# Designs tried in a protein design run: peptides against a protein of PDB entry 8BZL. Part 79

Target 1, 228 residues: chain A of PDB entry 8BZL
Amino acid sequence: SYDRAITVFSPDGHLFQVEYAQEAVKKGSTAVGVRGRDIVVLGVEKKSVAKLQDERTVRKICALDDNVCMAFAGLTADARIVINRARVECQSHRLTVEDPVTVEYITRYIASLKQRYTQSNGRRPFGISALIVGFDFDGTPRLYQTDPSGTYHAWKANAIGRGAKSVREFLEKNYTDEAIETDDLTIKLVIKALLEVVQSGGKNIELAVMRRDQSLKILNPEEIEKYV
Target 2, 242 residues: chain B of PDB entry 8BZL
Amino acid sequence: SRRYDSRTTIFSPEGRLYQVEYAMEAIGHAGTCLGILANDGVLLAAERRNIHKLLDEVFFSEKIYKLNEDMACSVAGITSDANVLTNELRLIAQRYLLQYQEPIPCEQLVTALCDIKQAYTQFGGKRPFGVSLLYIGWDKHYGFQLYQSDPSGNYGGWKATCIGNNSAAAVSMLKQDYKEGEMTLKSALALAIKVLNKTMDVSKLSAEKVEIATLTRENGKTVIRVLKQKEVEQLIKKHEEE

## One batch from the design tools (peptide; aimed at target 1 A24 K60 A73, target 2 G15)

Design b1_p21_8_s2 (made by RFdiffusion4, then SolubleMPNN; from b1_p21_8, 9 letters changed)
Fold by OpenDDE base, seed 1:
Structure b1_p21_8_s2 (fold): chain B 228 residues (1-228), chain C 242 residues (1-242), chain A 21 residues (1-21)
Amino acid sequence: as target 1 above (228 residues)
Amino acid sequence: as target 2 above (242 residues)
Amino acid sequence: MYVPEAADLAVDLPKREALVA
């Protein structure tokens, strides 16, 4: 009976709609985030873009602001709503506070938005997890993850989506200070992590790199192949 | 599983939105609609099912709707839902024009409607719209564009796509015959007829059963034109001769 | 005016993976 209610507690304290939203995330394509020393890297599994689909409209990595970008796993339409609200908040913050958001601030905003949708009558949870990366004003690289519950944490490296378990296991073994010593090594780590679950090498990977005081760069396939 | 089938805005244990899936199924029974992007234009081709001799209104276009001067759409699914959504598209486009004194960019119009569709999947007491849309348009940012949206509020840009009945077969044919970078509007029209002839469960394709609209640029203006029946007949005849 | 035929909603719908990115 409780499974059918819009986000109510079960007798044993479960929020089944939140758990089921997490199952939607697990069906999403894999995304990975890694924090380097002076770099943040997002990698996503490219779904086989239908041959006739415009790749421009199939982006799983998006900028929230000049200093923050996000990858997601789960319901694409739900993600669009979150992204749009986060972008508005980033701009509002610049206007009201005269500084860009911190990565933590915008993550907390997104998390609060998600949480409200878990507690509001007549709303279902967002069926998305997100990896949010960027730089704070002081130049500190940050990586956060948030889930459908609105919970968020800071990470050195993490993964979401269908291959997340295998990718996380790889990262737990291979994330060392030596492995992130350079920007190139950090990029290689992300690629290697994705290759645990992605077939056919660099062609099925999208990578985004943000360096300190630089804009988000999406790597082209040829650039990715140099790291494989 | 079946217990989740009747309720809106709930996830199944497997993370599925059954009401959205069922809305997509309803679209699969609708008449076929194709969109093809060319270098010099974009087109919609739709199956016309309502050929009733007693229809008083000469509907120039049953399934293709002009949204503004730069955009048109076609619909597959529940007609009442389609009417609401097409009206909303027109209102969004008009409000944008009034606010910014320029036409709404194509993708922004598509996104605005998709956010409405998404909301009907997330807010309680509402069902998803049982409608998929193809959008054709031109703007100064991306030129000619083709989009598809579904009941979930997902959308994507396409070079060619199909919604409605036999859409999977149509998409497969489009993938085989679509020549990237070499597609003219003329070749796109021929391809549309070829695909419709195979995907419509008719022994012979007739111009009465097909609506085609083209969107082109002439003298720096967008021209949206619904092909006359005679023009469609000529396209069909040409296909039969090849 | 397009009159949609009331499509009998098939009870057994295939899983739509397309909703998830």
Scores: peptide ipSAE 0.054, ipTM 0.610, DockQ to the pose 0.059
OpenDDE base, seeds 2, 3, 4, 5: peptide ipSAE 0.013, 0.006, 0.010, 0.010; ipTM 0.499, 0.606, 0.495, 0.497; seed 3 fails the geometry check

Design b1_p21_8_s3 (made by RFdiffusion4, then SolubleMPNN; from b1_p21_8, 10 letters changed)
Fold by OpenDDE base, seed 1:
Structure b1_p21_8_s3 (fold): chain B 228 residues (1-228), chain C 242 residues (1-242), chain A 21 residues (1-21)
Amino acid sequence: as target 1 above (228 residues)
Amino acid sequence: as target 2 above (242 residues)
Amino acid sequence: GYEPQAADLAVDLPEREKLVA
């Protein structure tokens, strides 16, 4: 009976449903995150939205709170569930603790949520990886990545989705203190990294920038082209 | 009748819990973790496999977690499961402290988590945790302690033990080289390096690939310290010179 | 199979009274 999605161990100790969820992530459009000195930047590959789709409905970068945003790769419907729960938690934290969440806190929350879906009866893993960026209340920029297993780590830079390998290889070569010395250089690094896998230049890139003590800004195509 | 999902942890006809065994197999592929009890302290030594250039924090400890002021653990297996369990350990320890105004005894903390692990092997619709833990601690009842727990919820106290990759070989080496009653923390550190050098699938042991934490008592307080890379380098160098 | 706990490295924990919770 295929009906009960239970993540179980294989004889060799693998969690196939988690591995398959990771394969679903690899089919997703590429997302990249970079932490600068006083900036965090998310970039995502825009797949050609069908001419009749409202571009507003295909947001791959979402605010979780004023100080935290998330990009994802994988199943959009799964991402929506995670985003909604994370937003509720961010608001709850503000109400109960009177401070915004740290980026680590909300990442751990999301990671724990994902992990529970790998161990709960009748639930499959979430078919998403996420890049979570933002600022802690002390003004420290943070970047975290989480996967379908619920594993999470802090990164200087990372990528998820189809082109993630190539983008990571680029970032490993080009991420230096000099390359992130300014906000503009950091943005340029993200764009260059994404261009390793995106053919049609700035038109197929969505960029979100969060500067210290500023709200999330989604750059328009014209603003992106200035950095290319 | 809600057909119990045939994928739930159930007994085989032979009385085996295959999902627990498979979880243990998963742990066998994880990075090696060692624990060694000494007369003057306890240590954890763990293989660091995830050396990524783009990691933000030089994780002082990828696999070693402080649980409270008197205890730490190392994990082998599924990282996400480990994060959940280590968080639970911290919560249990904190709840005990709040309730009793004293630190939780080491074995009680281990047992509390083992009961949780066991429950995940018995209750329908749960899979076992794919994690083994080594626990180091100090309490007023038994002094320095080392425990191991597995996905079944079984645990034991040890003088020295290993979990993860090549654990059986490591345990065999520990049996040969562990001198009961004569083990100092210094000798334990040397033994840990010796065992890791042979059990890790690396041509040469490097400080970048090893995490070591020590638990000692200083001035009537427990001190948990993660060794600096330079200290680990010195231990490796000393081993190479012997 | 459960590899027999290496008896030689096991710490004999004193028989704690079964804290039957």
Scores: peptide ipSAE 0.008, ipTM 0.501, DockQ to the pose 0.027
OpenDDE base, seeds 2, 3, 4, 5: peptide ipSAE 0.006, 0.005, 0.005, 0.006; ipTM 0.590, 0.594, 0.660, 0.481; seeds 3, 4 fail the geometry check

Design b1_p21_8_s4 (made by RFdiffusion4, then SolubleMPNN; from b1_p21_8, 8 letters changed)
Fold by OpenDDE base, seed 2:
Structure b1_p21_8_s4 (fold): chain B 228 residues (1-228), chain C 242 residues (1-242), chain A 21 residues (1-21)
Amino acid sequence: as target 1 above (228 residues)
Amino acid sequence: as target 2 above (242 residues)
Amino acid sequence: GYEPEAADPAVDLPKREELVA
C-alpha cells in the first residue's frame, strides 16, 4: 500500500503521506490569522481542556522570537519540534546577521524543514499547518501560512484546522480596508471569524496580538469579551 | 510490481524508475508553462491556477522566478519542491558569482541543479523532486537560451517547449507554428497566447490567469520583465481579432 | 494521563490541486 510507505509517489503522482498529513491538520482545532495595518492577530479555538489539565501547558500560540509568533493546527508533538527548530534559527540569525529574522525568512526555514521531511527516508511529513505572524524590521506586518508539504504563502487573512473553510469564507466576505482600519476592528474581525465555528463565545478563544514595536500579548478572557 | 512502487527509487525488472515516472505524472497535473526562444529574446508563459482573494498581492509571479540578473525559470509540479529547487538555483548562481566574479553560464546552472535532481533518484532514502523547470537566460557563450529539466535530472536546450498540463498538445502546436530563424519576441508572444488559449482548460483566456516574462538585452544588460496584466490583455485581444 | 488529542478521522483530503502548482 502506498499509504504505508515512506513518502513516495503513487502511480497517479500523489504523495499520499503528505495528503494524509493535511488530513491530520484538518482534524486540529481551528486557528485564524489576520494582518491589520499596524497589528497582527492570531486566534485559536480552545478545545475543552480536561478539568485537571493545566491551561498553561496547552498553548497553541507560541513566540518564535520577539517579532514573530506562530499558531498551528494538527499534531502538537510535531509542532514542538518545528517551534524549537525555528527558535534556534531565530537566535542564530540574531547572532550571525545581527538583525532579527524577517517573517518570510523564518517561514521559509520552517517550510524547508517540512519539505525535507516529505523527501527523507525514514521520516514522515509533519502533521501540522502553521500561521506565522509578525513584523519585519521595517515595521511591516506579515502573515504567512505553511502546510505539511512545505508550501508557504503570504496572506492578508487565513485559517487552518477543522473550521478553516467556514472561517475563510467569512474572511473573504468581511476582510476590507475598513474592517482593519484600527487595531480594535482587526481584533474584532478575528473574533467574529472564529465565532463562525467556536461555540460558547469568547471563553473558547485564545487570542494573541502583536503591534508594531511591541511584544506578543495574549488577551485574557475579559479582554476578549470586550470585543464580542 | 508494487515492490518498486513502495520503495525509494529502484529499477524495475524492466529497467524502469517508477518513482521518476510517477513524479513526471504529478507534473502533468500542474498548470501549463511554455518557453519560446526568439532572435531578440526569450519568454516564459505560465498558467495561473490559484487566485485567492485573501492572498497577499505582493506575489508578482506565482510560477516565474528570477534566478539572477541573467536567468529566470518557470516551474510545473509540487510547489514545495519547486521552492527548494529555485532556492538552490539562486544559491548556486550566487556562489559561482562570488567565486569567479562573473555570472554563472546558463547551461552550467542547469547542469548543477540536474545533478542534484539525479542524486535524488539514485541515493537511497530520497524521492525524486516532483518538478519540471523551464529556464530562460542569456550568457556571453551562447546568447539567449531556453532549457527544460525533468525529475530524472535530464535536461535539454530548446527553441520552444512546454511542461505541465496538455504539454504534448502544446509542443505539437509549437512544432507547427515555430518558424526557425524568423522568430521575433513579438511573434513569440503571439504564439505563446495562441498555444495557451488552446491548451488551458478554460472557456476564455484571461490576463489574470496568464503570467508572461520576457528576457531581453538592452545596452549590454539583461532585462527580465514580467508583463503587466494590461499588456497581456492586449495580446489576448489581438489574438481574438485574428 | 496526557492523552494526545486523537486527530479527528473525518478530515477531508486536500485536493491534489493544493499540492501541485
Scores: peptide ipSAE 0.034, ipTM 0.510, DockQ to the pose 0.022; fails the geometry check
OpenDDE base, seeds 1, 3, 4, 5: peptide ipSAE 0.028, 0.012, 0.008, 0.007; ipTM 0.512, 0.603, 0.672, 0.491; seeds 1, 3, 4, 5 fail the geometry check

## One batch from the design tools (peptide; aimed at target 1 G28, target 2 N154)

Design b1_p22_1 (made by RFdiffusion4; failed a check: too like the target's own chain)
Pose (drawn by RFdiffusion4):
Structure b1_p22_1 (pose): chain A 225 residues (1-47, 50-199, 201-228), chain B 238 residues (1-200, 205-242), chain P 22 residues (1-22); non-standard residues A62 YCM
Amino acid sequence: SYDRAITVFSPDGHLFQVEYAQEAVKKGSTAVGVRGRDIVVLGVEKKAKLQDERTVRKICALDDNVCMAFAGLTADARIVINRARVECQSHRLTVEDPVTVEYITRYIASLKQRYTQSNGRRPFGISALIVGFDFDGTPRLYQTDPSGTYHAWKANAIGRGAKSVREFLEKNYTDEAIETDDLTIKLVIKALLEVVQGGKNIELAVMRRDQSLKILNPEEIEKYV
Amino acid sequence: SRRYDSRTTIFSPEGRLYQVEYAMEAIGHAGTCLGILANDGVLLAAERRNIHKLLDEVFFSEKIYKLNEDMACSVAGITSDANVLTNELRLIAQRYLLQYQEPIPCEQLVTALCDIKQAYTQFGGKRPFGVSLLYIGWDKHYGFQLYQSDPSGNYGGWKATCIGNNSAAAVSMLKQDYKEGEMTLKSALALAIKVLNKTMLSAEKVEIATLTRENGKTVIRVLKQKEVEQLIKKHEEE
Amino acid sequence: DLFDEIAEEIAERLTEENEEEA
C-alpha cells in the first residue's frame, strides 16, 4: 500500500501539511460555542434556494450527552464524526458509563494527531467545537484542530472570521451575559451577526443538563432577531 | 519512487485539494444532467452524448442506472469511473437488504458511497473518481428524495439541481421556475424540457426517467421516444 | 463549503465561455 511520508518537517520546524489543513478550516463557515451556567450553545453560519436544509447541517450529535460543530472540509468532518460515534459506543460497552466530553475530545484530537504522523495520509482539514455535560453536571466546551491540539474554553469561534468573533466574545463573555438561558443563546447570535452580513442564514442548537440536543426552528430564531 | 509520485492526496498552500478540483473541471465538460422533485415523484433528465448515427442503442438506458427497487441514479464525468461507482452502489444496497431485510434509505446509500470517494482524497495516493451523481429514490422515512454527490465525497439533498455542462445556467432557470411544494410530475417534466432547451432539440438527444409510487410499490420507467417527442411538441407551443 | 464554492465558480466560468463560443 501507499507509504509516502506526507506530513514532514520543513526548515524552521514547520509541518506544512498541518498548516495547510488549518487554512482549510479558515475557508469553512463560522462556528461559535458558548458555555453557560447550566446550558451550552452552538451556532453556525450557513452558506441557498432549492436545497434541503436537513441534509446539510454542521451541528451533529456524537452521543446522547455529547454533540459537536465543525469548520473546514465537510467530507473529512463526516469521517471524524462517525469515528467518534463508534468510540462513544465502545466506551459505554467497556466502562458502562457515558463518555465524558473530555474523553471523546481527547479521542478526536489523538485521531487527528495520528493523521499528522502516519504514512500515506494527509491531515484532517477540520476544527471542532465539542460540547456537553459530565456526570456531575458540569458544562463543557472543547476545541480540536488539525494538529490534534485540544483545549477547554468558556467561549470560542472557528472558521471564517473566527478572529473577529473571538475578540467580540472576549469583551462580551461576562456573568451577566451567561446569567440566563435566553441571554446565553442571544450572545451566540450576536457573535454570529458580527461576521454574517444575515440573521436568517444561521443554524443554532442548544443542550441542557441531561435533556439531549434540541435544534431550534427558524421561527424561534426569528424571534431573537 | 518519490520522483514519479504526483502526490494526489495532499493539500495545496491554500488548503485546497487540486485533484478534486481538476476532477470537478472534468464533470463541467460532461453531458448535462438534471433532477427535479415533485409531489408525486422524481425525475432525471440527461443529455445523451452518444448522438452518432451508427450507434445501435442496445440497453434501455445509457446514463440512467437502477440501483435497487426504490432508487435510480444518473452520472456526469468519466464514464468508466461511473461504472465502478454504480456497481458499488448496487453492492451496498444489497448488503443493507441482506442485513436488515429492508431497503436501504436513500441518504444511507449516498453516505456510504461518499465515504469511498472521501477515502480516495485522503490516502492511497490514487487519482479520485471524476464523477458527480444524481440520485432519485423513495423511502419510508422521507418519501421522494433527490441527492447530488461530487468527487470529494460531499453530498446534499435538493428539490431541483443540475450537474455537467451549463449547470450554472440551469440552476438559474430552476430558481425562477420551480414552485416549491406545488410541483407535479407533469409540470416538472415541462420544466425539464424547458431547462434542457436552453442549456443544450431532439428526442434522440435527451433521456428522461421517472420514479413514482403505485400500489405501495416503486416504479422506475424510462420514457419511450414517442412520449418524449410529444413533450417536445407541447413546449414549442409555449 | 470550499468545494461547493469552487464548483459554482467552475460552472459559471464554463457557462460564460460556452456563451462566448456560441

Design b1_p22_1_s1 (made by RFdiffusion4, then SolubleMPNN; from b1_p22_1, 12 letters changed)
Fold by OpenDDE base, seed 3:
Structure b1_p22_1_s1 (fold): chain B 228 residues (1-228), chain C 242 residues (1-242), chain A 22 residues (1-22)
Amino acid sequence: as target 1 above (228 residues)
Amino acid sequence: as target 2 above (242 residues)
Amino acid sequence: ETYEEIREEIAKKLAEEAAKAA
C-alpha cells in the first residue's frame, strides 16, 4: 500500500511524490538567476498583489547570509522552512568554521535536506525549487539550482517556475560574455528574460542584486524601470 | 498502524496538496471573520453562529482570542483545531517574552505558527489544521498590523481581508470601499458592519451574532477591547440609518 | 469531489502512470 511510505518507488522506478512536487514547482511564479562577472542577479515574477495585500509580506527573494541569497518557485510555506534551516546552518558554519559558507556548501546542505525528505516515510518532499546565488570568500560569483529531489547543479543562468522553459530558452540564446560584460548589462539580461513571461512590464518584477563585497540589494520599481 | 500513514498529506499528480485544499474548503463553511487596518487602530469582526442561550456568558469572545497584550486573532474553521493553535500562539508569545524581555513582533508570531501549520502538511500521520486565522496587532517595528494565515502555512499582511463563509464577496466589498490612507477606526467599524450585513446569511444583522474587537494605542500602550453588545447595536443602527 | 474520490482518482492516475512507464 502506497499509504505508509510517502515517497516510494513505483514499479517502474519513479519517485512519484518527487515528480508531483516538481509539478508544484511548475505552478509557482517564475524566478530567474544570472551569474555575471562580478554580480549575481535574481529576478522573480510578482503576481499582481491584491489591492489590500501588503507587498512587504510577499518576498520571494531572501538572504540566507550576507554572501548568499535565494529565490524559489513552488510552495511558499515549504520555502520558509528551507530558508530558516539554511539561515541557521549559515550561522552555525560561521561559529564552527569561523568562515562564511560557500554558495556550494549551503546549496549542498539544502539539497541534502530536500533529499532526506524524499527518503523519510513520515515526510513528503518539499514542493520547491531554489535558485541560490552569492559570492564565495575568494570573490567568485556562484549560481546553483536545487529541486524537490535534492539534486543540485551550478549554472551560469537558469530559471524555475511556470515560465522557466521560455526564460531558459531566452537565456540560452542571449547569455553571452558580452551580455554580462557589465553589472548593468547583467541586470538588463535578467529583466529581459523575465519580460518573456511577465505581463505588464517592470512593475511585476522583483529584482535583487548582489555585487562583490556588497550586501543584497532589492531594487525598487523605479530602479527597475531604468533598465527596461 | 497502516491507517495513520494513510492520513499523510501527499502531492497529487498535478502537484496539489488536496488535504490542504479540503481544509480550506472546510473553512469556507465556517462563520465569517473580517479584519480591517486603520490609521489609528485595527479591528476584527466575527460572525457568532453558536448563540446557545445556555452558553455561559462568561466567554468574552467565542471567535476572537487575545494572544498577548499587543495581539489578538480570530478564527474560521474547526473549533478544536482553533483552540490548539490559539494556545500555541500564546505559548510562543510568552516564551519569546521570557527569552527576550520584550513582546514578540507580530509577524514573528504569525510566522512561528505558520511553520507549525506547514509541518502538519508535510509530516506523516498528521492532517492539516482546518483553520484560517486573522491576526491583529501592534509592534514598534511596523505599528498596527493585520495578517491572514491558512492551513498551508502561508500568510500575508493585509489592509483589509476576510475568511470563512462568503469571504470572496466580503473581500470584493472591502476592495471597493476601503480608502487607503483615509481609514479611521470609526470608518473601519462602519465598513465592517456594512460588509457583515451583506455577507452573513441572515435576514437582519443583530449584535448577538457579531463579535467585534478593536486594537488601539492609548498612552503608549496597546488596548485590546471587545465591543459590548450595545456598542455593536449602535453601529448596526447607524448603518441602517445610512 | 470527496477526498475518497480524489484519493481513488490519484491512485488510479498513479496506477495508469506506472502502467505507462512500464
Scores: peptide ipSAE 0.018, ipTM 0.604, DockQ to the pose 0.027
OpenDDE base, seeds 1, 2, 4, 5: peptide ipSAE 0.012, 0.006, 0.014, 0.000; ipTM 0.507, 0.588, 0.488, 0.584

Design b1_p22_1_s2 (made by RFdiffusion4, then SolubleMPNN; from b1_p22_1, 13 letters changed)
Fold by OpenDDE base, seed 2:
Structure b1_p22_1_s2 (fold): chain B 228 residues (1-228), chain C 242 residues (1-242), chain A 22 residues (1-22)
Amino acid sequence: as target 1 above (228 residues)
Amino acid sequence: as target 2 above (242 residues)
Amino acid sequence: ETYEEIKEKIAKELTKLNELLR
């Protein structure tokens, strides 16, 4: 059966392993990204951490470099591999080109990596989608999304994972120039978008913000509740 | 039969490469791309399918890619495969420029990529790329050029051609209406709109659903331009009035 | 030119090309 083989074409031109990897993403916790004027914001649905689990180990938002961070939906183990390779590439770029990566560059690197795993024997596709946000050296905020196929696009706002459809529908209605006029309004937009699929409470949301020339800041639950 | 479909690209008893054929089937479901060579330029016209409100409008083209100062391409098939191949084209072109201090000839760039495509059909442990490309370019050897390549690594030069959805019907229309030696860029643009209007599975052709790029020579330099939406609207309007 | 220098030049040119596509 084509669905049990390595990633090969079906007679009707489908790559079933890629499609199945996309289904794995849909089972992941919801992540949302929004680009503001001078801010990028990532929000992720917190799964109920087991009472005995160290919360430090369940970070779904990771820095790739000082100017780039990533959220993901899907297989956490797959995400770890992608994150590590992306971090190495960011450092390599700094050494070889003497400039930090652009958000597009590192997105393209990740996308190419994912695509190669759809075309190599003995390898399955990565079961992750990613939202990649950051600032280019010129101070321009960027948001990109990648999927298991290795496709990527730039977005004003987007969502991935289980609740992505509902969150995207919300963002399509509510993403306006007025809604992102300030940093606080942009943060509020992300929180409202996540609340479409997450049960009420700042306790169930992980939120990270990156401002121009600033490092990634993860908001604590108390800070999130101020926006609710 | 199952052994030939599920493993590395191998020959069937009939001498067919089924994985290559299935890759071509994937391209048949992609949006239509046209290429037309004129006396004073060459153009690509492509169907735009991904119209989302939340997309960052920074993308002037979804399916048309600038390769260097003298070449562009359009893609039909798997977008992620296309991105890998277009990046490789850019790398090949830049390496050539650095090595020889001259732009790579159009056909050499096409051939280099076709060798890569072919390798993915022959070497174990890889699948074919699910992508066809149209290439437009100018060089000092042959002037304006149009090429097509497929998943097998086969390529050819064309005066006009089509890839993607309804490509066979489009090619038939191009054969009927293409006037050899008399094709201006203006007439080529009109022909592109005419063919797209008939081959795209849309009730009404709109400028938002069509991307057009032209490659011309001005003052001894190649100019690659993506038409603005207003310009495409004017072309559609002219076609509706005829 | 060293391999690293060539790689750097290629990377810079590709970045420039990508910017032109925006």
Scores: peptide ipSAE 0.023, ipTM 0.501, DockQ to the pose 0.044
OpenDDE base, seeds 1, 3, 4, 5: peptide ipSAE 0.000, 0.013, 0.011, 0.012; ipTM 0.589, 0.597, 0.586, 0.584; seeds 1, 4, 5 fail the geometry check

Design b1_p22_1_s3 (made by RFdiffusion4, then SolubleMPNN; from b1_p22_1, 9 letters changed)
Fold by OpenDDE base, seed 4:
Structure b1_p22_1_s3 (fold): chain B 228 residues (1-228), chain C 242 residues (1-242), chain A 22 residues (1-22)
Amino acid sequence: as target 1 above (228 residues)
Amino acid sequence: as target 2 above (242 residues)
Amino acid sequence: ETYDEIAEEIAKKLTEKAKEAA
């Protein structure tokens, strides 16, 4: 009964629609984010795209602005709405404030958007978690996570989606200052973390890197295989 | 009865707002947070439930939020709702400062948020916020203050109170041990540790699981300080020795 | 005042449940 009611508290104080949205995220492809010293790295599990699907349409890592990118787990259609609104906000901020957004700012915007969809009875929660990475204007690398509830936190490293538990357990053991000492080591850490849940090596990984004062770079399969 | 509990902002035949009550139930499952007013300061003490190694450093604290130079709050309940409300508190405080060129009085900030909370119980198509807050502050009108607010938009001033898990037991202990007029910040800290040790669902109280912030006045300025882990460890150790 | 009382009752009930589970 209450589980079918959009954005209504159960008698025990639960928002079942938010919890079910979190279950939708757990069914999503795995995504991982790691903050290095001067790099942020996102990795995503490539689902078998049907051979006839345009690979360009199955982007799980998206730029929000020149200094911010996002990976997501969960409902792709929901993610598109969030990404589009975030992009508009990033551009609006540049026009009104004359500076790029901070990673925290755009994360808070996305989080607030998600939260609002949990508070209106006419709306369901977004079935997505997101890893948001980028650089602040001062050159500080940032990693944030958001969930369907609209909660957000800053992370050194995190994972979302199906394999998130195993990837997080790996990162908790292997994330050290030494493991992120260089850009290459940071990239290697992300690849190793994804390989805990992804079968068949680098071919099934999408990897994106953003370095200080550089645009988002998506690594090709050959570049990924160098780190495997 | 059950037909009305599925509606967000409607009275039951008994005159109850079940969605507000259910929001309060959600708060009861949250980590314990307590506030204690002393003669020379006020404190918040909050349970940390989720310590993750991969979390980035929280500049201030996980559960305690600085609102302005003279106020802080702690939250029990839904974290996302808490983030929205704490942001709104900051905005209200900033708008007041810009408009009046002085800090917002503590009670006025609390009231402004409570009006928002109440509105989310009054208007259709919205749910209540699943959040209770403790507010600590100082102003020139009333000095050191402690407030509590709930999902209904009600608030009250307190000498000591608790929200979240086992809050009723905590309040009972506070009522027994709180010495009116004699409470120093030092004694309040000791009382906070004593109450948390009994009310937290942990075998042993550890400094990693407790956040404490104090608000004091030094040289005519408000100082909001989060205690270091070592300071909390010392307080716990002292309690274990008594 | 009424909701404060309700909150206290809920808190009491939760505390009792916690004691029963311990």
Scores: peptide ipSAE 0.016, ipTM 0.483, DockQ to the pose 0.235
OpenDDE base, seeds 1, 2, 3, 5: peptide ipSAE 0.005, 0.006, 0.008, 0.000; ipTM 0.576, 0.582, 0.580, 0.568; seeds 1, 2, 3 fail the geometry check

